# Ledger of designs, part 42: peptides against a protein of PDB entry 2Q3Z

Target 1, 272 residues: chain A of PDB entry 2Q3Z
Amino acid sequence: YVLTQQGFIYQGSAKFIKNIPWNFGQFEDGILDICLILLDVNPKFLKNAGRDCSRRSSPVYVGRVVSGMVNCNDDQGVLLGRWDNNYGDGVSPMSWIGSVDILRRWKNHGCQRVKYGQCWVFAAVACTVLRCLGIPTRVVTNYNSAHDQNSNLLIEYFRNEFGEIQGDKSEMIWNFHCWVESWMTRPDLQPGYEGWQALDPTPQEKSEGTYCCGPVPVRAIKEGDLSTKYDAPFVFAEVNADVVDWIQQDDGSVHKSINRSLIVGLKISTKS
Target 2, 254 residues: chain A of PDB entry 2Q3Z as posed
Amino acid sequence: YVLTQQGFIYQGSAKFIKNIPWNFGQFQDGILDICLILLDVNPKFLKNAGRDCSRRSSPVYVGRVGSGMVNCNDDQGVLLGRWDNNYGDGVSPMSWIGSVDILRRWKNHGCQRVKYGQCWVFAAVACTVLRCLGIPTRVVTNYNSAHDSNLLIEYFRNSEMIWNFHCWVESWMTRPDLQPGYEGWQALDPTPQEKSEGTYCCGPVPVRAIKEGDLSTKYDAPFVFAEVNADVVDWIQKSINRSLIVGLKISTKS

## One batch from the design tools (peptide; made by RFdiffusion4, then SolubleMPNN)

Design b1_p11_8_s4 (from b1_p11_8, 8 letters changed)
Fold by OpenDDE base, seed 5:
Structure b1_p11_8_s4 (fold): chain B 272 residues (1-272), chain A 11 residues (1-11)
Amino acid sequence: as target 1 above (272 residues)
Amino acid sequence: GELQEVASKEA
């Protein structure tokens, strides 16, 4: 997980799983230096360099910083996300074949955000950075991945009496979503939560005011310990949310219906 | 949305 530089990222859908080759390239020339620059431009370093540096021995701390810095939201992060198929002023997310070019572009342009990324690009870059910093990391793909925006562990659709979805469909289920899992001890938690920790660098929701996510023990998610820092409810919802339809009748009554046809979450972790 | 072709959305 640290030594592998080439691998695959799973994409597609639950019914039609696909993969793409990806060059993580954590040992290529200059990549370590770029990762260090990433740390040195993070908001915590800029606020208090001494404090930030003193915490860099903690993979928990570093993981959280990296998850925030891989996206350019709120900081001088690496990637700008875009999902509207208008990529003419940058690079299509689908065009990337590795993390190295992205990181080099970021650095070479004065730490300006690289256009553009989507979930697997964010995850792959995070994987590269974390591996480069000596943290065993793998990319994870979750099919039928939920994006819970109100922290109620539900994906809620509002429907009229005819079953037509109303509103802007703010909450959603993705065909797939990618994030990373990193291996680390959790001295900040009760014993037993060492091991794989989920980190999500795709800017989906703010955590403590910053677009970052994790680390949260995979065990905590599996066991439903939603009190475990960081961001357990959000990550739990990505893989376990229930889908609820709120059906408004003509008389103004609302009927709650559990959508049993949609099963959220099918997680695949990579071996490389 | 539901089961979009796009992998992720920007918040």
Scores: peptide ipSAE 0.079, ipTM 0.744, DockQ to the pose 0.157; fails the geometry check
Fold by OpenDDE base, seed 4:
Structure b1_p11_8_s4 (fold): chain B 272 residues (1-272), chain A 11 residues (1-11)
Amino acid sequence: as target 1 above (272 residues)
Amino acid sequence: GELQEVASKEA
């Protein structure tokens, strides 16, 4: 989880699982230095360098910083996300084959955001950075991954009488979503939450005002303990949200239906 | 919903 530089990232769908090879490259020349630069340009360092540095011995603190800094939202972070298939002014997310080129581009352009990333790119870069910093980390893929935007642990669709989805489709399920899990102790929590912690660097929702997510104990998610920091409800929803259809009828009535055909969550973790 | 090349939001 720290030493492996080559791996696979799972993609596709639950029914049609795919994978791509990825070069994490955490031991390639200059990559550790770039990871240290990433820490030195984070908002917390810029606000109070002494306080930030004093906390870098904490994998919990560092993990949260990295989850925020891998995306360029709110800071001088690494990657700009884009999902509209308009990548002409940058690099298509599908073109990346490793983290090294991304990190080098970021550093070489004065910590200017790299165009473009999607979930597996964010996750892979975060994995590289965390491994560089000595934190055992793996990329995970969750198929049928829910994006809960209102923290109600539901994905809600509005449908007409014919079952057609209406509106802007604000809440959706990803065919797949990638994030990372990092191994760390949690002295900031009650005993028993050491082990794998979920971190999500894809800018989906804000946590404490910043596009970051985690760390949250995988155990807490499994047990449904939504009180644990950080971002347990959001991560829980990614893997456990229920799907609700609100069906509108001609008479103006609305019927609630539980969509049992859309099963949220199928997580795959790598062994390396 | 947004169409993505590899990752997509589906209903």
Scores: peptide ipSAE 0.076, ipTM 0.760, DockQ to the pose 0.184; fails the geometry check
Fold by OpenDDE base, seed 2:
Structure b1_p11_8_s4 (fold): chain B 272 residues (1-272), chain A 11 residues (1-11)
Amino acid sequence: as target 1 above (272 residues)
Amino acid sequence: GELQEVASKEA
């Protein structure tokens, strides 16, 4: 997990699983230096360098910083996300073949955000950075991945009397979503939560005011311990949310129904 | 080709 520089990232859909090769390149020339720059430009360092540096011995702290810094939301982070298929003023997310070029571009342009990324790009760059920093990390793909925006562990669709979805889809289910899992101890938690920790660098929801997510013990997610920091409810929802349809009736009443046809979550953890 | 991250068609 630390030594592997080339691997595969799973994409596609639950019914049609695909993968792409990816060069993580954590040991390529200059990449470690770029990762250190990433730490040195993070908001916490800029606010209090001494405090930030004193906490860098913690994989928990570093993981959370990296999660926030891989996206350019709120900071001088690496990647700008875009999903509208308009990539003419940058690089299509689908064009990237590795993390190295992305990180080099970011650094070489004065830590300006690189256009563009999507979930697997965010995850892959995070994986590279974390590996560079000595944290065992792997990319994870979750099919039918939920994006819960109101922390109720539900994906809610509002439908008219004809069953048609109404309004903007505030909450949605991605055909696939990628994040990373990093191996670390959790001295900040009760015993038993050491091991794989989920981190999601794709800017989906704010955590403590920053677009970052995790680390949260994979065990906590599996066991449904939503009190576990960080961001357990959000990550739990990604893999376990229930889908609810709110159906408007002719009389103006609303009927709640469980959508059994939409099953959230099919997680694949990569071996390399 | 690779697909962009989009909402599930099942939604």
Scores: peptide ipSAE 0.052, ipTM 0.763, DockQ to the pose 0.394
Fold by OpenDDE base, seed 3:
Structure b1_p11_8_s4 (fold): chain B 272 residues (1-272), chain A 11 residues (1-11)
Amino acid sequence: as target 1 above (272 residues)
Amino acid sequence: GELQEVASKEA
């Protein structure tokens, strides 16, 4: 989790699981220096360097910072996400084969955001950075991954009397989504939540005003302890959300129906 | 998300 520089990232769908090789490259020349630059340009450092530095001994703190800084939302972060197949002014997310080139591009262009990333790219870069900083980390893939926007643990669709989705889909389910899990103690929580912590660098929702997510104990998610910081409801929903259809009838009445055909969550974690 | 080659939005 710290020493391995090459690995695989799982992609595809629940019915067709595939993987790609990825070079994490945490020990390649200059990568540690880039990771340190990433910390030194984070908003918390810029606001109060002394306070930020004093907290860097905490993997909880560092993990949360890295989660925010791997995406370029709200800061001088590494990657700009794009999902609309318009990548002509940058690099297609599908073309990346490792984290090193991304990090080097970011640094070499004055910490300008690299175009473009998607979930596995965000996760892989975060994995590299966290490993480089000495935090055991692995990439995780969740198939049929929900994006809950209103923290109600539901994915809600509005449908007409024919079952057709109406309006814009605000909430969504990804065929797959990637994030990272990092091993750390949680002295900020009650005993028993040490171990793997979920962190999500893909800019899906804001946490305390910043596009970041976690760390949240994997155990808390498994046990349904949604009070556990950070972002337990969101991460829980990614793997456990129910899908609800609001069906409008011709008479104007609305019926709530549980969509049992859409099952959220199938998580695969790597062993390295 | 719906136009992603690898990752896509489910129906």
Scores: peptide ipSAE 0.069, ipTM 0.763, DockQ to the pose 0.203

## One batch from the design tools (peptide; made by RFdiffusion4, then SolubleMPNN)

Design b1_p12_1_s1 (from b1_p12_1, 6 letters changed)
Fold by OpenDDE base, seed 4:
Structure b1_p12_1_s1 (fold): chain B 272 residues (1-272), chain A 12 residues (1-12)
Amino acid sequence: as target 1 above (272 residues)
Amino acid sequence: GDLQLPIGAKPP
């Protein structure tokens, strides 16, 4: 999980799983230096360099910093996300074949955000950075991945009698979503939560005011311990949210749809 | 690669 430089990232859909090759390249020339620059431009370092540096021995701390810095939201992070197919002023997320080019572009342009990324790009870059920093890390793909925006562990759709979605469509489920899992001890938690920790660098929700997510023990997610820091409810919802599809009638009545075909969460962990 | 999309959405 530290030594592998080339691997695969799973994409597609639950019914049609696909993968792409990816060059993580954590040992390529200059990549470690770029990862150190990433740490040195993070908001916590800029606020208090001594405090930030004193905490870099903690993979928990570093993991959380990296999850925030891989996206450019709120800071001088690496990637700008975009999902509207308007990539003319940058690089299409689908064009990337590895983390190295992204990181080099970021550094070479004065730590300006690289356009553009989507979930697997964020995850892959985070994986590279964390591996560079000696943290065993793997990319994870979750099919039918929920994005819970109101912290209720539900994805709710409202449809008219014709099946057309009503409202602002804020609640959503991705065909797939990628994040990373990193192996670390959790001295900041009760015993038993060492092991794989989920980190999500895709800017989906703010955690303590910053677009970052995790680390949260995979065990906590499996056991439904939503009190476990960091961001257990959000990560739990990604893999376990219940979907409620409501049918709104003209008379104002609301009925729960019988269609239960959509199941949130099918997680695939990689070995490379 | 594949675009990340909401379920039911298609690339333009």
Scores: peptide ipSAE 0.314, ipTM 0.827, DockQ to the pose 0.599
Fold by OpenDDE base, seed 1:
Structure b1_p12_1_s1 (fold): chain B 272 residues (1-272), chain A 12 residues (1-12)
Amino acid sequence: as target 1 above (272 residues)
Amino acid sequence: GDLQLPIGAKPP
């Protein structure tokens, strides 16, 4: 995983799986230096450089920093996300063919945010950075990926008596979503949670005040141990959330109905 | 590549 510079990222839908080639380019000239710059401009370094540097031996710490710094939310991070199909003032997320150009643009423009990214772009850049830093990492695609905003492990839709969705959808399911899994030990957790850890650099929810996510043991998600740091409930919901329809009646009563037509989660882990 | 879209969103 550390040695592979070229690979594929899965996209599309659960029924129509697609992929794109991607150049991670972690060994290309100057990329490691850019990754080090990324660490040196993170909020924790700016607050206390000595403390930050002392913790960089921990892949848990570094993974969490990288997940926050790949997005430009809350910091001088790499990418600005956009999902409204209006990319005229930047680069379309679909135009990227690798992480190298993105990282070089970021650095060459004084660590200004690069426009624009979506989930696979965030994940791919994070993968590059983590690999550069010696952390085995792979991109993961999850089809029908849930975004739980209120931490109840549900995707909730409000409907009238006729089944029509009321109001704006606050919670949603992506056709696909990408994040990364990194291999590391978890000395900060009970034994048995070493191995693949999920990290999500796409700015979806704040974790401890910062748009970052993970690392959380894939095992913990699989076993439903939501007490494990970091962000187990959110990652669990991405792959396992139930969809609930709240049906409002004319009398003001609300009926809860499980929506079985929307099945959350079909995770594909890349082998390269 | 494909854009990431909410399920049920009208294709562009």
Scores: peptide ipSAE 0.324, ipTM 0.823, DockQ to the pose 0.605
Fold by OpenDDE base, seed 2:
Structure b1_p12_1_s1 (fold): chain B 272 residues (1-272), chain A 12 residues (1-12)
Amino acid sequence: as target 1 above (272 residues)
Amino acid sequence: GDLQLPIGAKPP
């Protein structure tokens, strides 16, 4: 989880699981220096350098910073996400074969955001950075992964009487989604939550005003302890959300229906 | 690799 530089990332769908090789490259020349630059341009350092540096011994703190800095939302972060299949002004997310090229491009262009990433790219870069900083980390793939946008642990679809989705904005379920799990103690929590912590660097929802997610104990998610910082409800929903259809009839009546045809969540943790 | 794609729930 720290020493391996090459691995696989799972993709595809629940019915058709695929994987790609990935070079994490945490020990390649200059990568550690780039990770330190990433820390030195984070908003917390810019606000109070002494306070930020004093907290870098905490993997909880560092994990949260890295989660925010791997995406370029809100800061001078590494990657710009794009999902509309228009990648002509950058690099297609599918073209990347490792984290090293991404990090080097970011640094060499004055910490300008790299175009483009999707979930596995964000997760892989985060994995590289965290490993560089001595935090055991692995990439995780979740199939039929929910993006709860209103913190109610549901994916809600509004439909007419014929079952057609209404409105331009709907909550999302991804065919797959990737994030990372990092091993750390949690002195900021009650005993028992040490171990794997989920961190999600893909910019999906804001946490305390920043596009970041976690760390949250995997145990807390498994046991349904949604009060545990950070972002337990969001991560819980990624793997456990229920799907609800709100069916509006012509007479204006609304019927709530639980959609049992789509099961959210099938998590695969890598061993490397 | 595969792109991350949104999927819709099946109609009721």
Scores: peptide ipSAE 0.288, ipTM 0.797, DockQ to the pose 0.420
Fold by OpenDDE base, seed 3:
Parts: C-alpha cells; sequence; structure tokens
Structure b1_p12_1_s1 (fold): chain B 272 residues (1-272), chain A 12 residues (1-12)
C-alpha cells in the first residue's frame, strides 16, 4: 500500500466491472517534492504556517488536507473536475495513465489546476500523494454510488403523475465512484476506529466549508455510526442511501415511494 | 477507461 507504484483502478458498472492500469509513481523523481509543495500551498499553511506544520505528523490532519488539495476547489489544488464530455481545452480524464504526469504538470505550471479529472483521477492522485507522505493508501471503487446533497441519507427524485423526473436539482447516483482508504490510528476518536479511513478528494460536497471529505473510519460506516468525524453521513450515503421517489398525483397530492429497483453501493477495495 | 456517468432513476 506504500511500496506498490503500479496498480489497477476499477471502473465500469456493477454489472460490467472493468479496470484500468495506473502508475501511481510515488517514488519517481521529484514527486515527493511536489507533494510537499502541495502541503505548502494549502490554505491552512498560508493562514498559519507554524500551526499547519506542527500538525503534519497527524495522518488524520494530512489526509484531510490532501483530500481538499487534490481538487482545485477553494484553493490552488491539483485537478479540475469535468463531466460534460467537453475536454477540448485540456486532457480528457480517460487519457491519464498515472499520477506523475498530472502532478508534474500542476507544479510546472505554477500550481495551476490541471484539466481534467473525474473520480478515479482524483482518487489516484490522492493515493499517490498520501503514499508519498508515508500513509498506506488504496483506491476503492463504489458502484451505484450516491451523492447526497442535503444530508438526509436519501437520494430523492421528484416525479410527475407520469413518473417523469422533474426539476434540475435531482440528486445524483454515479455508475461508479472512486475514493481512497488510508490506514491510520484515530486518537481523536473513541477506541476501536483505527484502521482504514475513507477520504474522498472528488469535489462533491463541502466539509466545514471546504471541498474535502474524511477521514472517516470504514468501521464507522459499516456500523452506522454517523456521529464519527469526518463526514460520516455523506460517506455512509454514498454506499447505503435509500432512493425515494416523490410522485405528484393528479389532485396535486404528493406520494412518497421507496425505489427498490435502485440499490446504492457496491464497494470494491483493491489489494494493492 | 470509462467515464463516470450519472445513472437515471429506475421507475418505482
Amino acid sequence: as target 1 above (272 residues)
Amino acid sequence: GDLQLPIGAKPP
């Protein structure tokens, strides 16, 4: 989880699982230096360098910083996400074969955001950075991954009397979503939550005002302990959200219906 | 690889 430079990232769909090879390249020339630059341009360092540096011995703190800095939202982060299939002014997310080129481009262009990434690109870069910093990390893929936008652990669709989805703000389920799990102790939590921690660098929702997510103990998610920092409800929803349809009837009434045909979450963890 | 894509809600 630290020494492996080449691996696979799972993609596709729950019914058609695919994988791509990925060069994490954490030991390639200059990559560690770039990871240190990433830390030195994070908002917390810029605000108070001494305090930031004093906390870098904590993988909890560093993991959260990296989660925020891999995306360019809110800061001078590495990647700009794009999902509309218009990549002409950058690099298609599908073109990347490793983290090294991305990180080098970012650094060489004055820490300017690299275009473009999607979930596995964000996750892979985060994995590289965390491994460089000595944190055992793996990429994970979750199929039928929910994006809960209102923190109610539901994916809600509004439908007319014909069952057609209404509104532009319907919540999201991805065919697949990638994030990382990092191994660390959690001295900031009650005993028993050491081990794998979920971190999500894809900018989906803000956590404490910043597009970052985690770390949250995988155990907490499995046990449904949603009070556990950080972002347990969001990560829980990614893998366990219920889908609800709000159906408007002809008389103007609204009926709540549980959508049992959509099952959220099928997580696959890598072994390397 | 494959692009990350939204999936539509299946009818109830």
Scores: peptide ipSAE 0.305, ipTM 0.820, DockQ to the pose 0.420

Design b1_p12_1_s2 (from b1_p12_1, 5 letters changed)
Fold by OpenDDE base, seed 4:
Structure b1_p12_1_s2 (fold): chain B 272 residues (1-272), chain A 12 residues (1-12)
Amino acid sequence: as target 1 above (272 residues)
Amino acid sequence: GVQQLPIGEKPP
């Protein structure tokens, strides 16, 4: 989880699992230096360098910083996400074959955001950075991954009398979503939450004002301990949200229906 | 290539 430089990232759908090869390249020339630059341009460092540096011995702290800095939201982060298939002014997310080129581009262009990424690109870059910093990390793929926008642990669809989805479809389920899990102790939590911690660098929701997510103990998610820092409800929803259909009838009445045909969450952890 | 998409949707 630290030494492996090449691996696979799982993509596709729950029924049609695919993978791509990925070069994490955490030991390639200059990559560690770029990771250190990433830390030195993070908002917390810019606000208080001494405090930031004093906390870099904590994988909890560093993990959270990295989750925020891999995306360019709110800071001079690495990647700009885009999902609308308009990639002409950059690189298609599907074109990347490794983290090294992304990180080098970012650094070489004065820490300007690299266009473009989607979930696996964010996750892979985060994985590279965390591994560079000595934190055992793996990419995780979750099929039928929920994006809960209002923190109610539900994905809610509004439908007309014909079952057609109405509205802006702000809440949604990804065919797949990728994030990372990092191995660390959690001295900031009650005993027993050491081990794999979920971190999500894809800018989905803000955590304490910043597009970052985690670390949250995988154990906490499994046990449903939503009080656990950080972002347990969001990560829990990614893998466990229930789907609810609100069906409006002609008379204006609304019927609530639990959608049992769509099961959120099928998580695959990688070995490399 | 494979894109991250909302379930039920296809690339634009």
Scores: peptide ipSAE 0.399, ipTM 0.852, DockQ to the pose 0.566
Fold by OpenDDE base, seed 5:
Structure b1_p12_1_s2 (fold): chain B 272 residues (1-272), chain A 12 residues (1-12)
Amino acid sequence: as target 1 above (272 residues)
Amino acid sequence: GVQQLPIGEKPP
């Protein structure tokens, strides 16, 4: 997981699984230096360099920092996300074939955010950075991936009496979503949570005030231990949320309907 | 290219 520089990232939909080749390139010239720059421009370093550096031996700490710094939200992070098909003032997310060019562009332009990324780009860059820093990491794709924005483990659609969705669908389900899993011990938790930890660098929800997510033990998610740091409820919902339709009638009454047609979560982890 | 999309939306 640390040594592999070439791989595939799964995309598409649950019914039509696709993949693209990706060059992670963690050992290419200058990439380690760029990863170190990424650490040196993170808000925690800027606030207290000594404290930040003293914690860089912790994969838990570093993983959380990287999760936040791969996106440019709240900091001088690497990538700006965009999903509206208007990419003319940058690079289309679909054009990237590897992490190296993205990281080099970021560094070469004074740590200016790179336009643009979507989930797999965020995940791939995070994977590169974490591998470069010696943390075994793999990209994960989850089909029908839920984005729970109110921490109730539900995806809620509001519908009129005709079943038409009302609102902006801010709480929604992606056709696919990518994040990373990193192997680390969790000395900050009770025994048994060592192993794969989910980290999500795509800016979806704030965690403790920053657009970052994890690390959270994959085991905790599987077992439903939602008290486990970090961000267990959110990650759990990505793979396990129930879908509810709130159907409003013309008289103002509301009917709750469980949507059994929308099945959240089909996770694929890469072998390398 | 493949885009990340909300379920129900078709790629442009």
Scores: peptide ipSAE 0.413, ipTM 0.859, DockQ to the pose 0.577
Fold by OpenDDE base, seed 2:
Structure b1_p12_1_s2 (fold): chain B 272 residues (1-272), chain A 12 residues (1-12)
Amino acid sequence: as target 1 above (272 residues)
Amino acid sequence: GVQQLPIGEKPP
């Protein structure tokens, strides 16, 4: 999880699982230096360098910083996400074959955001950075991955009497979503939550004012302990949210229906 | 290539 530089990332859908090869390249020339630059331009360092540096011995702290800095939201982070198929002014998310080129481009252009990424790109770059910093990390793919926006552990669709979705979809389910899991102790938590911690660098929801997510113990998610920092409800919902249809009738009445056909979550953890 | 897409949507 630290030594492997090449691996596979799972993509596609639950019914049609695909994968791509990826070069994480954490040991390639200059990559560690770029990771250190990433730390040195993070908002916490800019606010108080001494405090930030003193906390870099904590993989919990570093993991959270990296989660925020892999995306360019709120800071001088690495990647700009885009999902609308308009990639002409940058690089298509689908064209990347490794993290090294992304990180080098970011650094070489004065820490300007690299265009563009989607979930697996964010996850892969985070994986590279965390590995560079000595944190065992793997990429995880979750099929039918929920994005809960209002922290109610539900994906809610509003439908007309014909079952057609009305209005803009705020909440959604991705065909797949990728994030990372990092191995660390959790001295900041009650005993038993050491081990794999989920971190999600794709900018989906803000955590404490920043587009970052985690670390949260995988065990906590599995056991449904949503009080565990960081961001347990959000990560839990990614893999466990229930889907609810609100069906509006012509008379203005609304019927709540549990959508049992949409099953959220099918997680695959990689070995590399 | 494979894109991340909302469920039920086709690649653009």
Scores: peptide ipSAE 0.396, ipTM 0.853, DockQ to the pose 0.576
Fold by OpenDDE base, seed 3:
Structure b1_p12_1_s2 (fold): chain B 272 residues (1-272), chain A 12 residues (1-12)
Amino acid sequence: as target 1 above (272 residues)
Amino acid sequence: GVQQLPIGEKPP
């Protein structure tokens, strides 16, 4: 998980699983240096360099920083996300074949955000960076991945009497979503939560004021322990949220309906 | 290539 430079990332849908080859390239020339630059431009370093550096021995701390810095939200991070198929002023997310070009572009343009990424691009870059920093990391794909925006472990749709979605569809389920899992001990938690930790660099929700996510023990998610830091409810919802339709009736009343046709979560972990 | 898309939606 540290030594592998080439791998596959799973994409598509639960019914039509696809994969692409990806060059993580963590040992290519200059990549480690770029990863160190990434740490040196993070907001915590800029605020207090000594404190930031003193904490870099913690993979928990570093993982959280990397999760935030792989996206350009809130900071001088690496990637700008875009999902509207308008990529003409940059590089289509679907065009990337590895992390190296992305990281080099970022550094060579003065740590200017690279256009553009989607989930697997964010995850792959995070994987490269974490591996460079000696943290065993893998990309994971979750099909039918929920984005819970209000931390209630539900994906909620508001519908009129005809079943048409009303208002802004803020919450959604992705056909697939990628993030990373990193192997680390969790001395900051109760015993038993060492091992794989989920980290999500795609900017979806803020955690403690920054677009970052994790680390959270995969075990905690599996066991439903939502009290574990960081961001357990959000990650739990990605793989376990229930879908609810709130249907307005003609008399103005609202009916709650469980949507059983939308099943959240099918996670695939990779060996590379 | 394959895009990340909300379920039930097509690329714009």
Scores: peptide ipSAE 0.380, ipTM 0.827, DockQ to the pose 0.556

